# Peptides against a protein of PDB entry 5OOQ: the designs that were tried, part 15

Target 1, 227 residues: chain A of PDB entry 5OOQ
Amino acid sequence: YREDVRQVVTHPANALSFLQPGRLVEISVNGKDNYGWGAVVDFAKRINKRNPSAVYTDHESYIVNVVVNTMYIDSPVNLLKPFNPTLPEGIRPAEEGEKSICAVIPITLDSIKSIGNLRLYMPKDIRASGQKETVGKSLREVNRRFPDGIPVLDPVKNMKIEDEDFLKLMKKIDVLNTKLSSNPLTNSMRLEELYGKYSRKHDLHEDMKQLKRKISESQAVIQLDDL

## One batch from the design tools (peptide; made by RFdiffusion4, then SolubleMPNN)

Design b1_p10_1_s2 (from b1_p10_1, 7 letters changed)
Fold by OpenDDE base, seed 4:
Formats: sequence, structure tokens, C-alpha cells
Structure b1_p10_1_s2 (fold): chain B 227 residues (1-227), chain A 10 residues (1-10)
Amino acid sequence: as target 1 above (227 residues)
Amino acid sequence: MEVKIFEEKL
């Protein structure tokens, strides 16, 4: 469901009209490398000069250049190729306690987790010295102003996605969210206690399953020595 | 409503 919504929202037909310069987007590369919120520089249709007949999926058919302020400081950013979304090895976000730098990275639409309802005023030349760092300061200021998170574009109210199947999907999600919020387990200070009991019960069940396996393996070995 | 954030010239 959340992924199905993301696929529709990030489809070129819906996303491109909201990828103006300075648009905030939440970035996750290859479902692993979370850069957090970045700012759109520009986008272009993906062109493979080496293979003009290359067919890309809709979500891979555009390159979005984004400023991030979470690039690991020792990342080989000099190896970044313009319009190449295949990032070099060692290009990653900074982990906790690591230093970060500002970088422009080329991403696909598939690397967009969310589109924000915020835009930065972008410098005229992001390639000029210090301009990425200016955008990086603006990104920190946005995060400071929105401690509860950056507001995401509403797919229906803001993006005007009127597809009937998408609207049916959204209604199903709303019904599930209502059922989840109406569950006495979600409304209780006992959620942490119940989650702790559930986790402990699950861990005990896996431990018992592993122990039963070891007992069965040991009994199989004893039956081989009695022959 | 789209919120525009200006770069504060620090």
C-alpha cells in the first residue's frame, strides 16, 4: 500500500510537474541509502549516449539532480557522473557521528520516497563555489522549522491525482488507518509493554524452534550411533 | 498551500 502510493506519486505523469527547482524531496537510493530531505536542482529525460535504444522503466526514465546535505565527507563525490544515477562505490549518506558534506547527486524518480510541500529559493548557479553549502544551510533551517517532519504533498488535494484506482487505493488505506487508530492496542500506553511482550514471545518462540531443531538433530545422530 | 522558504542571507 505505501509502496503502491509511492509508485503512483513518483510516476513521471504525476511527479515531474512538482519537481521545480528548490522542491524538497525525501531521497532513498536503492532502498538502503537514506539521504533525507534534499532540494531539486533540475531534471532531464534520461539519455543513454552509448545505447540510444536503451528502454528505461517510467521511474528510471528521468534523472533528477538534487542537493543533499547528508553526503558522507569521505565519499568519492569527484567520481559522480552528471546524469548517471548509478552512483560510484562509497557514495553514501553519513551515519550517526560521521561528518557530512553538501553534494549534488543524480537520482531516478524511483529514489524519491516523498515529495514535500515546500520549495527553497535556489541559487542561480548551484555549481558555483559555496552555493551547495548555502542550500545545505537552508535544508538545516527547514528541518529546524519542521521538527515533526516536512509536510508531504497530498496526492489528491495537492497533486490532483484523480485516477479512479488510485482513489480506491487511498480509501482502502484510510479505512486501514482508521481501524489501526481505533484499535485499543495503538491507543494504550501499553503499546510499548505489549510490543515488549510480543517481541519477547516471538524471541522465545524462535529460541524454542531452534532448540527443538537441535534436539531433533541430536536424536538423529544418536539413532545413527545405535545402528 | 505551497510554502516557499527564502534563503536567509546569513
Scores: peptide ipSAE 0.085, ipTM 0.745, DockQ to the pose 0.161
Fold by OpenDDE base, seed 5:
Structure b1_p10_1_s2 (fold): chain B 227 residues (1-227), chain A 10 residues (1-10)
Amino acid sequence: as target 1 above (227 residues)
Amino acid sequence: MEVKIFEEKL
């Protein structure tokens, strides 16, 4: 159930509009490497330059660059490649008693555990000296102000996820938080139906963006031929 | 150091 909600919330059709610069996101890489709350720098569609025909899942189809303040100090952060979510060996969060540093890591949408209802002011150039550390101080200050945890976006009230099957899922979760018995299989089938709806909506939206770009490019070419 | 938290009034 929590995973089913996470999968809907982190789907590109829902998440991308909330991944503005400075958006707080809770990060878990590969289900094991918990970086805690980080700040979104930017995102881009995942492009495999070596294999342009590579098909990614919806949750793997975008790369989100995030500032974390929990990177282990001796992690090989110099080996991090922009827009490559395959993290080098030794890239991990600091454990208890270890020192941490600020880093920008590329993650997939699948590595987002939750999306916060908070945004930081982001420096224009996060690569400039001391800028990551400034964001890291801001993250520490947020954690200090919210000791009970950073407020998560409400999927319905804030994210405006109005899909009837999702609303039924949320109601079931609310009922299950009150009554611990309904079958996971019925929710997985509905989740697949939801993914099919979100994928279609996202594909249509990307097709419309590509069509608008092609129209704009064709108009720009027509304006160049008329000069 | 004022962390400008933008609470988006959603």
Scores: peptide ipSAE 0.105, ipTM 0.812, DockQ to the pose 0.524
Fold by OpenDDE base, seed 1:
Structure b1_p10_1_s2 (fold): chain B 227 residues (1-227), chain A 10 residues (1-10)
Amino acid sequence: as target 1 above (227 residues)
Amino acid sequence: MEVKIFEEKL
């Protein structure tokens, strides 16, 4: 379900109109490398110069250049090729306790986890010295202002995705979320009833064990008085 | 440094 929504939202027909310069996007490369929220620089249709007849999937058919502020400091960022989404080895986000830098990375639409309802004012030349770091400061300030998370575009209200099967999917998710918000109480009551039944069964087993001990002790005392 | 954030009123 969440992945099905992501596939629809990140499809070129839906996503590209929202990938304006400065659009915030949440980035996950290869399902492993989470860069967090970055800012769109630009995008272009993917062109294979070596094989012009190469067919890409819809989600791989465009390259989005994004500024991230979470690049590991020792990443070989000089090896990054514009419009090549195949990142060099060692290009990764900084882990906890590591230092990060600002970088422009080329990603596919498939590397977009979420599209934010926010835009940054982008410098005219992001490749100029200090411009990426300016965007990186802006990204930090956004994260500071939105501690509960950056607002995501609503696929229906904001993106105007009117596909009937998508609307049915969204309704199913809403019903499941409403059931998941109502079921913690029903599952906690069932867990409390189960735990209360397990506790009562454990208490009854301990009471039976204590009663068996008292019977055995009283029988042992009777055997000691008859010797 | 003014962080120019534009919230898109969509």
Scores: peptide ipSAE 0.087, ipTM 0.796, DockQ to the pose 0.761
Fold by OpenDDE base, seed 3:
Formats: C-alpha cells, structure tokens, sequence
Structure b1_p10_1_s2 (fold): chain B 227 residues (1-227), chain A 10 residues (1-10)
C-alpha cells in the first residue's frame, strides 16, 4: 500500500510537474542506499544513444539529477557519468561515523521515496566549485528547521491527483490503518488500470514537451536568421 | 502552498 502510493506519486505523469530545480526529494537507490533528502537540479528523458529502441519502464524513463550531502567521502565520484543512473561500484552514502561530501547523482524516478513540499534556490552553475557545498549547507539548515522531518507533498491536496481509483486507494489505506483485511492481489489489478491512465497522461506530457522544444528550436532559428 | 526557501533566508 505505501509502495502502491509511491508508485503513483513517482509516476512521470504526477512527479515531473513537481521536479522543479531546488525541489527537495528523499532518495533511496536500489532500496539499499539511503541518501536522505536531496535537491533536484534538473531532469531529462532517458535516451539510450547505443540503442534508441530501448524501452524503459515509466519509472526508469527519466533521469533526475540531484544534489546530496550524504555521499561517502572516498566514493569514486569522478566515475559518475552524466545522465547515467547506473551508479559505479563504491558510490554509496556515508555510514554513521563516516565523513560525507556533496555530490550530484543521476537517479531514476523509482529512486524517489518522497517528494517534499519545500524548494531551495539553486545556483545557476551547480557544477562550479563550492556550489554543491552551498546547497549542502542549505540542506543541513532545512533539516535543522524541520526536526520532525521535511513536510511531504500531499498527493491529493498538493499534487492534485484526482483519479477516483487513487482516491479509493488512499481511503483504503486510511481504513487499513484501522483494518488489515483486504487481499494485496485485488489492489494490483487496480494499479494496472491506474498505470494505463497515467501512461496516457505521460504521452500527452511528452507531446507537450516536444511541442515546447519545437517552438524553442523555431525561436532559436529565428534568432540565428536575425544575426 | 509551496514553500520557496531562498538561500538568504536558510
């Protein structure tokens, strides 16, 4: 149930509109590597240059670049490939008592545990010297100001997920926090119906993004003809 | 309401 909510919240049709630069997100890579709360730099559609016909799941179809302040100091951060969510061996969060550094890591939507209701101002060039460390200080200050935890976006009130089957899922979670008795298998079939609705919204979002890109490319061509 | 945190206010 919490995972089913996470799958709906992290779906491209819902998540991408809330992944603005500086958005706080809680990061867990491969269900093992908890980086805690990081800040979104940007996101892009995942493109395999070697296999353009590569089909990704909806949750793996985008790469989100995030600043984390919990990277282990001796991790091979120089081996990080831009826009490659397959992290090199030895890229991990610092354990208790280990020193951490600030890093920009590429993650998938599936590595997002929670989306925060907070947004930082991001430096224009996050890759410049000292800029990641500035964001890392801001992340520490946010954690200091919110000792009870960073406020998570409400899927209904904040994200405006108005899908009737999702609202029924949320009501069931509220009722199941009171009664353990509905079989998990009956909820998986509704998740496929939800995914079919979200896939159509995702296709529309990609069409809008391609249209905005064509408009921007046409404006860039007009600016090149005016020079 | 989205809380925007300026670095100057953090």
Amino acid sequence: as target 1 above (227 residues)
Amino acid sequence: MEVKIFEEKL
Scores: peptide ipSAE 0.068, ipTM 0.758, DockQ to the pose 0.148

Design b1_p10_1_s3 (from b1_p10_1, 8 letters changed)
Fold by OpenDDE base, seed 5:
Structure b1_p10_1_s3 (fold): chain B 227 residues (1-227), chain A 10 residues (1-10)
Amino acid sequence: as target 1 above (227 residues)
Amino acid sequence: MELRIFEEEE
């Protein structure tokens, strides 16, 4: 059920509007590498220059650059490529007793465990010397101020996810948190249905944006030809 | 160190 909620929350149709610079996100890469809470730098649609026809899942279709302060110090961070979520070998969070550094890592939406209801003021140029470390200090301060955990965005109240099936899922989760008896399979099926609906909405929205751009470009070309 | 956070206005 938590995974089901996560899939909906991290879907582009819901997540992207909350991935402003400085947004806190909890990061788990490949379900194994837990970086903890990081701060969003930016995001972009995933483009494969080598294979422009590459189709990504909705959760893999965007790359989010995030500042983390938990990168293992000996990680080959110099090999990190902006907007390439395929992390080099050796890129991992520091384990207990290991030293950590600040790094900007590109992640997919699928690597977001949760979206925080907090946003840091980000430096204008995160690539400038010392700026990542500044964000890293801010992240440490946040963790200090919120020892019980960083507040997570409420999917309904904050994210305004009004999908009826999602609301039913949330209610079911609430009931299940009270009563363990509901079948996880029913929720997974509903999640798949929800995911399908969100995918369609997002595709339509992107198509509409592309269409609007094409219309604007066509109008601009017409205006240029009429001159 | 002063934490600069955006409070999302509800």
Scores: peptide ipSAE 0.124, ipTM 0.785, DockQ to the pose 0.476
Fold by OpenDDE base, seed 1:
Structure b1_p10_1_s3 (fold): chain B 227 residues (1-227), chain A 10 residues (1-10)
Amino acid sequence: as target 1 above (227 residues)
Amino acid sequence: MELRIFEEEE
């Protein structure tokens, strides 16, 4: 059930508007590699240059670049490819007793465990020498200030997810957290309906974004022709 | 270095 909430929260239709530069996100890659809290640099729609017709799941359809301060020091960070969420072998968080460094890693929405209700001020050029380390210091300071954990965005209050089926799901989770008894199958059908609604919202949002981009590009062309 | 944490005001 927590996973069902995570799936709704991290869906593009809900998550993308909260992935501004500096947004704190809790990162778990492939369900194995916990990087803890990182800071969003940017995001982009996933494009497969080799297979333009490749269909990704909603949660894999975007790449989010994040700064983490928990990368194992001997990880082959030089092999990281921008906008490639398939991480090279040996890219992992530092274990207990190991030294860590700051790195920018490309992740999918599916690698977001939670979205924080905090944003950092991000440097203009994160790829410049020393800038990721500055963000890393800020992340350490945030963790110091919030020893009980970084506050997570409330899906209803903060993210304004008002879908009745989602609210029912949350209520069921609250009840289940108190009592083990409710059947998982009924939740899967409602989740599919929710995903259908969010997919449509996402499609509309992307259409609007593409339209705005086309308008901006047309205006830029008009300005270039007037020069 | 001022850590400008933007708390989203409710």
Scores: peptide ipSAE 0.090, ipTM 0.788, DockQ to the pose 0.548
Fold by OpenDDE base, seed 3:
Structure b1_p10_1_s3 (fold): chain B 227 residues (1-227), chain A 10 residues (1-10)
Amino acid sequence: as target 1 above (227 residues)
Amino acid sequence: MELRIFEEEE
C-alpha cells in the first residue's frame, strides 16, 4: 500500500506541480542506490532523439535533475549526461566511511521515494563552479534542523489529491494500519483505474502546457515584429 | 548564509 501511494504521488499528474526548483525529494535509484534528500533543479519531458516513437511509462516519461550531496567521490560524474536517466556504471552514493561530493543527477519520477514539504532557494546557475557545493551545504543544514526527518507532503492536505479512489485507498491504508484484511488484487485494479484517470489528466495538462508555450511563442514573435 | 526554507503553509 505504501508503494501504491508512492505510485500515485509520483505520477506526473500529481508530482510535476510540486517539482519546483529547490523542492526537496528523497531519492532512490533502481531501488538500490539511496542518495537521501536532494534538491530539484528542473525537469523536462523525456524525449528520445534517436527513437522519437519511443513510448515511456508515466513514471519514466519525465526526467528530473536533482542536486545530491551523497555522491561517491570516485564516481565518474563527468560521464553524467543531462536528461539521460540511464546512469553510467560506477555512479553511486557514498557508503559509510567513504567521502561524498555534490552532483547533479538526472532521475525519473520512479526514483522519487518521497516529496518534501520544504523548498530551498536555488542558485541561478547551478552549473557554475561552487554552486552545487552551496546547495550541498544547505542540504546538510536542513538535515541538521530536522533530525527526526524532513516533513513529507501530505497527499491530501498539501497535494490536494481529491480522487475518490485515492481517498478510499488512503482510508483503507489507515484502516489496514489498524486491520490487515484487504485483497491486493482489488487494490491493483483500483490503482489501474487511478492511473487511467491520471493519464488523462496528464495528457490534458501537457496539451495545456503546449498551448501556453505556443501562445507565449506567438506573443514573443508579435513583440519582435512590433520592435 | 540565511537558509530560506519555504514551508508550504497548511
Scores: peptide ipSAE 0.137, ipTM 0.797, DockQ to the pose 0.591
Fold by OpenDDE base, seed 4:
Structure b1_p10_1_s3 (fold): chain B 227 residues (1-227), chain A 10 residues (1-10)
Amino acid sequence: as target 1 above (227 residues)
Amino acid sequence: MELRIFEEEE
């Protein structure tokens, strides 16, 4: 059920409007590399320059740059490239007893475990010397203020996800948090149906955006020929 | 309502 909720919450149709600069997000890369809470720098649609026709899944179709303060100190952070979620070998969080450093890492939406109901005021140039470390200090302060965990966005109250099947899922989770009966198989089938609805909506939105761009480009060409 | 935290200045 938690994964089912995560899939809906991290879908582009829901998540992108909450990935403003400074938004706190909990990061898990490849389901194993837990960086903890980081701060969003920016995001962009994933574009493959070598293969412009590349199709990504919805959760891999955007890249989010995030500041983390848990990068292993000996990680090859100089090899990190903005908007390239294929991380170099050796990029990992610090383990217990290891020293950490602040870094900006590019992640996919699938690497977001949770979206926090907190935002940091971000520096204008995060890549300037010392700026990521400043954000790192702020992240430590947040963790100090919230020892029981950073408050997560409520999918219904905060994110305004009003899909009936999702609301039923949330109610079931609330009941299950109080009562033990889970039927994971029934939920997986409903999740696929729900996901299909979100995917279709997102595709339509992107198609509209592309169409608007093409119209604007065609109008610009017509104006140039009339000059 | 979003909670906002100011960036700590060095």
Scores: peptide ipSAE 0.081, ipTM 0.727, DockQ to the pose 0.144

Design b1_p10_1_s4 (from b1_p10_1, 7 letters changed)
Fold by OpenDDE base, seed 1:
Structure b1_p10_1_s4 (fold): chain B 227 residues (1-227), chain A 10 residues (1-10)
Amino acid sequence: as target 1 above (227 residues)
Amino acid sequence: MEVKIFEEKE
């Protein structure tokens, strides 16, 4: 059930509007590599240059660049490819007793465990020398200030996910956290229906974004012609 | 939605 909530929360239709620069997100890559809380740099739609017709799942259709401060110091961070979520071998968080460094890693939405109700002020150029380390210090300070954990966005109150089936799911989780056995299998069909609704919302959002880009590009062309 | 923003101390 927690995973079902995560799937809804991290769906592009819901998550993207909360992935502003500096947004705190809890990162788990491939279900094994826990980087803890990182800060969003930016995100972009995933494009396969080799296969433009490649279809990604909704949760893999975007790349989110995040600053983490938990990268293992000896990780081959120089092998990281911008906007490539397939991380090189050896890219991992530091384990207990290991030293860590700050790094920018490209992740998918599926690698977001939680979205925090906090944002950092992000430097304009995170790739400039020392800027990642500055963000890393800010992340440490946030963790220090929130010893009981960083506040997570409430899917309903904060994210305004008001879908009836989602609300029912949340209620079921609340009941299950308090009490007895209800059957997990019935939730999969409802999840697909939920995703269908979110996909439509996502399509609309992408259409709007594409329209805004076209407008911006058209304005940029007009400005170039006026030069 | 008010997001709490932490300023980077220089």
Scores: peptide ipSAE 0.071, ipTM 0.721, DockQ to the pose 0.139
Fold by OpenDDE base, seed 3:
Structure b1_p10_1_s4 (fold): chain B 227 residues (1-227), chain A 10 residues (1-10)
Amino acid sequence: as target 1 above (227 residues)
Amino acid sequence: MEVKIFEEKE
């Protein structure tokens, strides 16, 4: 049930507060392209300019820009579009024996395998010449310092996910791990139901937070116009 | 929340 935990951890309600500039994240695109550990540049809510009414899943509703140092050298990185998580054909990590380069790629939350308990200092302008390579050196140094792997954020201890639905989900996972021998399909459906309840609750909460922010921004604009 | 921050060694 590592995937189920990953779904909760990478949900916007939990993940976004930990996606500060320089946060280390482990990246897997489309479940096949493993870029390893990268560093967060920034994130933004996904907006479709062509279809403003486009509805994205929770895990596809944000775009995270990340620096990776494992991009295949002959990848068409010039075809990368800012804030477009649909990567061009040929964008892939370097295989063993291939040369790699540093690149900034836009990914969705669903492409985050894990969130590290480490943060790099990021250059002010990561797109400036040589800055990506500097971050790439820092990533190599981190990997050297942590040969047993980069420490992952603990969902409860570090992320402080105290949500009752999440805790119930975790307890259910523990119970299911002990009971999985009897009916895996029924247990999976129950876990999906718990996740669905969790997701719906947090979607409403995030919508409310966004609305409150919009109201506050509108009030700030009104105050500026009244001055 | 102890975020371990690594400074880039210049």
Scores: peptide ipSAE 0.071, ipTM 0.721, DockQ to the pose 0.143
Fold by OpenDDE base, seed 2:
Structure b1_p10_1_s4 (fold): chain B 227 residues (1-227), chain A 10 residues (1-10)
Amino acid sequence: as target 1 above (227 residues)
Amino acid sequence: MEVKIFEEKE
């Protein structure tokens, strides 16, 4: 059930509007590499220049750049390719007793375990020297302030996921937490129906993004003509 | 260094 909730929450139709710069996200890459809480830099639609016809799953269709402060110090961070979520070998979080550094890593939505109800102030240029470390200090401060855990966005109250099937799923989870009685298989069929509904919402989101881009481009042209 | 944390208001 937790995974089902995660799938809905991290779906582009729901997640993208909450992936603003500085948004805290809990990161788990390949189900093994837990980086803990990081801060969103930006995101972009995944484009395969070599194979434009490549079809990605919804959860793999976007790349999110995140600052983490848990990167193993000897990780080959220089081999990280922007917007390539296939991380080089040796890119991993620091284990207990190992030193960590701050790094920007590209991840897919599927690598988001949770979306936090907190945003950090992000430097304008995260690639500038020392800026990643500044974010890293902020992340440490957040963890210090929230020893019981960083508050997670409520899918219903905060994210306003109002889909009836999702609400039923959440209610079932609540009931199961109290009674352990309901069958998980019924929820998987409803998830497919949910994805069908989210597909339409996703299309609208992409249309809005394209429109915003066109507006931004038109404004940039106006600024060039005023020079 | 004051860490500006923005909590989204309910």
Scores: peptide ipSAE 0.042, ipTM 0.723, DockQ to the pose 0.595
Fold by OpenDDE base, seed 5:
Structure b1_p10_1_s4 (fold): chain B 227 residues (1-227), chain A 10 residues (1-10)
Amino acid sequence: as target 1 above (227 residues)
Amino acid sequence: MEVKIFEEKE
């Protein structure tokens, strides 16, 4: 059920509006590399230049750049490629007793474990010398202020997810947290239906954005031709 | 060092 909620929360139709610069997100790459809480730099739609027809899942269709302060110090961070979520070998969080550094890593939405109800003020140029470390200090300060954990966005109250099936899922989770008896399979079927709805909404939204861009570009071309 | 946190005001 937690994974089901995570899938809904991290779906582009819900997550992208909360991935503003400085948004805190909890990061787990490939289900094993836990970087803890990082800060969003930006995000972009995933584009495969080599294969423009590449179809990604909704959760893999965007790349989120995040600052983490838990990168292992000897990680080959110089091999990181912008907007490439396939991390080089050796890119990992520091283990207990290891030193860590600040790094910007590209992740997919699927690598977001939680979205925090906090935003940091981000430097204008995160690539400038010392800026990542500044964000890293801010992350440490946040962790110090929230020893019991960073507050997570409420999917309903904060994210305004009003889908009836999701609300039913949340209610079931609440009931299950009280009574572990409900069949996960029925929730999975509803989740698939929910994903279908979100996918459609996202597709429409992206289509509208693309259409608006095309219209704007067409108008710009018309204005250039009229000059 | 004051962490400038944007609390989204509800």
Scores: peptide ipSAE 0.050, ipTM 0.756, DockQ to the pose 0.473; fails the geometry check

Design b1_p10_2_s1 (from b1_p10_2, 7 letters changed)
Fold by OpenDDE base, seed 5:
Structure b1_p10_2_s1 (fold): chain B 227 residues (1-227), chain A 10 residues (1-10)
Amino acid sequence: as target 1 above (227 residues)
Amino acid sequence: MELIIFEEEL
């Protein structure tokens, strides 16, 4: 159930509009490397330059660059490649008693555990000296202000996820939080149907963006031919 | 340090 909600929330059709610079996101890489709350720098569609025909899942189809303040100090952060979510060996969060540093890591949408209802003011150039550390101080201040946890976006109220099957899933979760008895299999099938709806919506949205770009490019070419 | 609380009051 929580995973089913996470999968819907982190789907590109829902998540991307909330991944503005400075958006807080809770990060778990490969289900094991918990970086805690980080701040979004930017995102881009995943492009494999070596294999342009590479098919990614919807949750792997975008790369989100995030500032974390929990990177282990001796992690090989110099080996991090922008927009490459395959993290080098030794890139991990600091454990208890270890020192941490600020880093920008590229993650997939699948590495987002939750999306916060908060946004930091982000420096214009996060690569400039001391800027990551400034964001890291801001993240510490946020954690200090929210000792009970950072407010998460409400999928319905904030994210405006109006899909009837999702609303039924949420109601079932609310009912299950009150009564533990509904079968997980019925929710997985509905989740697949939801994914099919979100994928189609996303594909249409990307097709519309590509069409708008092609129209803009064709208009720019028409303006160049009229000069 | 401006915490922009996105209270989107829609």
Scores: peptide ipSAE 0.055, ipTM 0.760, DockQ to the pose 0.277
Fold by OpenDDE base, seed 2:
Structure b1_p10_2_s1 (fold): chain B 227 residues (1-227), chain A 10 residues (1-10)
Amino acid sequence: as target 1 above (227 residues)
Amino acid sequence: MELIIFEEEL
């Protein structure tokens, strides 16, 4: 179920319109390397110049460049090839107690766990000195503002995925969640996680509205001080 | 750096 939803959400037909510069995405490479939330730089269709006849799966057919702030400091980031999702050996997230750096990594759509309902302002040249670190600071600030987690795009409400089988899947998930929510023993921790995610979705929606207001108020104050 | 959070209110 969650994987089935992820497969639909991360499909090019659905995901690409939401992979604008600065879009937050939750990243897991090879199902092992969890980079957490990163920011989209750009994406491109995967082209194999050496094998033009290479057929990729839908989820492997695009390369998304993302800024992460969780790259292990001693990772061989200089070996990263633009638009090559086959990461060099030693490219990994920092573990607990390790230092991290900001890096741009090329990933496939299959490496996206979730698409956030948030966009960062992205520098025009992310490769310029200090720009990755600037995005890294913004990512830290987002995580600080959303301690309960970054709001995820709603596949139906936000992404407008109207596929009948997908809607049936979502309804089944909702019915299962409702049935799980009606079972008092499963309810406390996982309903605090799922109702925490739904209440986090509501609270994150309110927090986003409050944050939009605070940003608008801060911009209004900055515009008043510059006059 | 202003954190511009764009909510797509769709």
Scores: peptide ipSAE 0.058, ipTM 0.759, DockQ to the pose 0.536
Fold by OpenDDE base, seed 1:
Structure b1_p10_2_s1 (fold): chain B 227 residues (1-227), chain A 10 residues (1-10)
Amino acid sequence: as target 1 above (227 residues)
Amino acid sequence: MELIIFEEEL
């Protein structure tokens, strides 16, 4: 379900109109390298100069250049080729405790996890010295303002995706989410109440065992005093 | 200078 929604949202027919300069996008490369939220620079149709007859999937048919502020500092960013989504070895996000830098990376639509309901003001020349770092400061400020997460575009309300099967999918997801939120087992209060009733029942059963032991010990002491 | 524009404002 979440992946099915992502496939529809990131399809060129839906996504490209929302990939304006400065659009925030959440980036995951190869399902492993999570760069977090980046800002769109531009996009172009993927052209294979070596094989002009190469057919790409819809999600691989465009290259999106994005500014990220999470690039590992020792990544070989000088080896990045514009409009080549096959990233050089060692190009990765910084892990916890590692230093990061700002970089422009070329990604496919398939590397977009979500599209934000926000745009940054982009510098006119992102390749100029200090401009990526300016965008990187703006990305940090966005993350600071949205501690609960950056607002995502609503596929129906914002993106105007009117496909009937997609609308049926969204309704199914909404019903499932409502069932999950209404499920007495996911309501922490009912789990706490059930655990509290189970704990109290266990405590009461232990108290009854202790009381039965004390009664038996008292009867055994009375029998020892009567002998 | 606002650095952030919401899509709903465009």
Scores: peptide ipSAE 0.041, ipTM 0.732, DockQ to the pose 0.528
Fold by OpenDDE base, seed 4:
Structure b1_p10_2_s1 (fold): chain B 227 residues (1-227), chain A 10 residues (1-10)
Amino acid sequence: as target 1 above (227 residues)
Amino acid sequence: MELIIFEEEL
């Protein structure tokens, strides 16, 4: 369901009209490398000069250049190739406690996790010295202003996705979210206490199973010695 | 409503 929504939202027919310069996008490369929120520089149709007959999927058919402020400082950013979404080895986000730098990375639409309902004013020349770092400051300030997370574009209200099957999908998600939110476990201010009780009960149940197994094994050994 | 943040206002 969330992935199905992401596939529709990130499809070129829906996404490209919202990839203006400065648009915030949440970036996950190869489902592993989470760069967090970045700012769109530009996008272009993917052209393979070496293989003009290369057919890309819809989600791979465009290259989006994005400024991120989460690039690991020792990443080989000099090996980044313009319009090549295949990132060099060692290009990764900084982990906790690591230093990060600002970088422009080429991504596919498939690397967009979410499209934000925010735009930054972008510098006229992002390639000029210091301009990426300025965008990086703006990204930090946006994250500071939105501690509960950057607002995401509503696919229906904002993006005007009116596809009937998509609307049916959204209705199913809303029904599931309503059922989840109506669950006494999710509405409890005691969720942590209940989770802690559930975890302890589960651990105790596994310990009791292991103990019962050991008792049964010990009784089987005693029955062999009495024979 | 789309929110636009100016770099000079950050």
Scores: peptide ipSAE 0.048, ipTM 0.722, DockQ to the pose 0.147

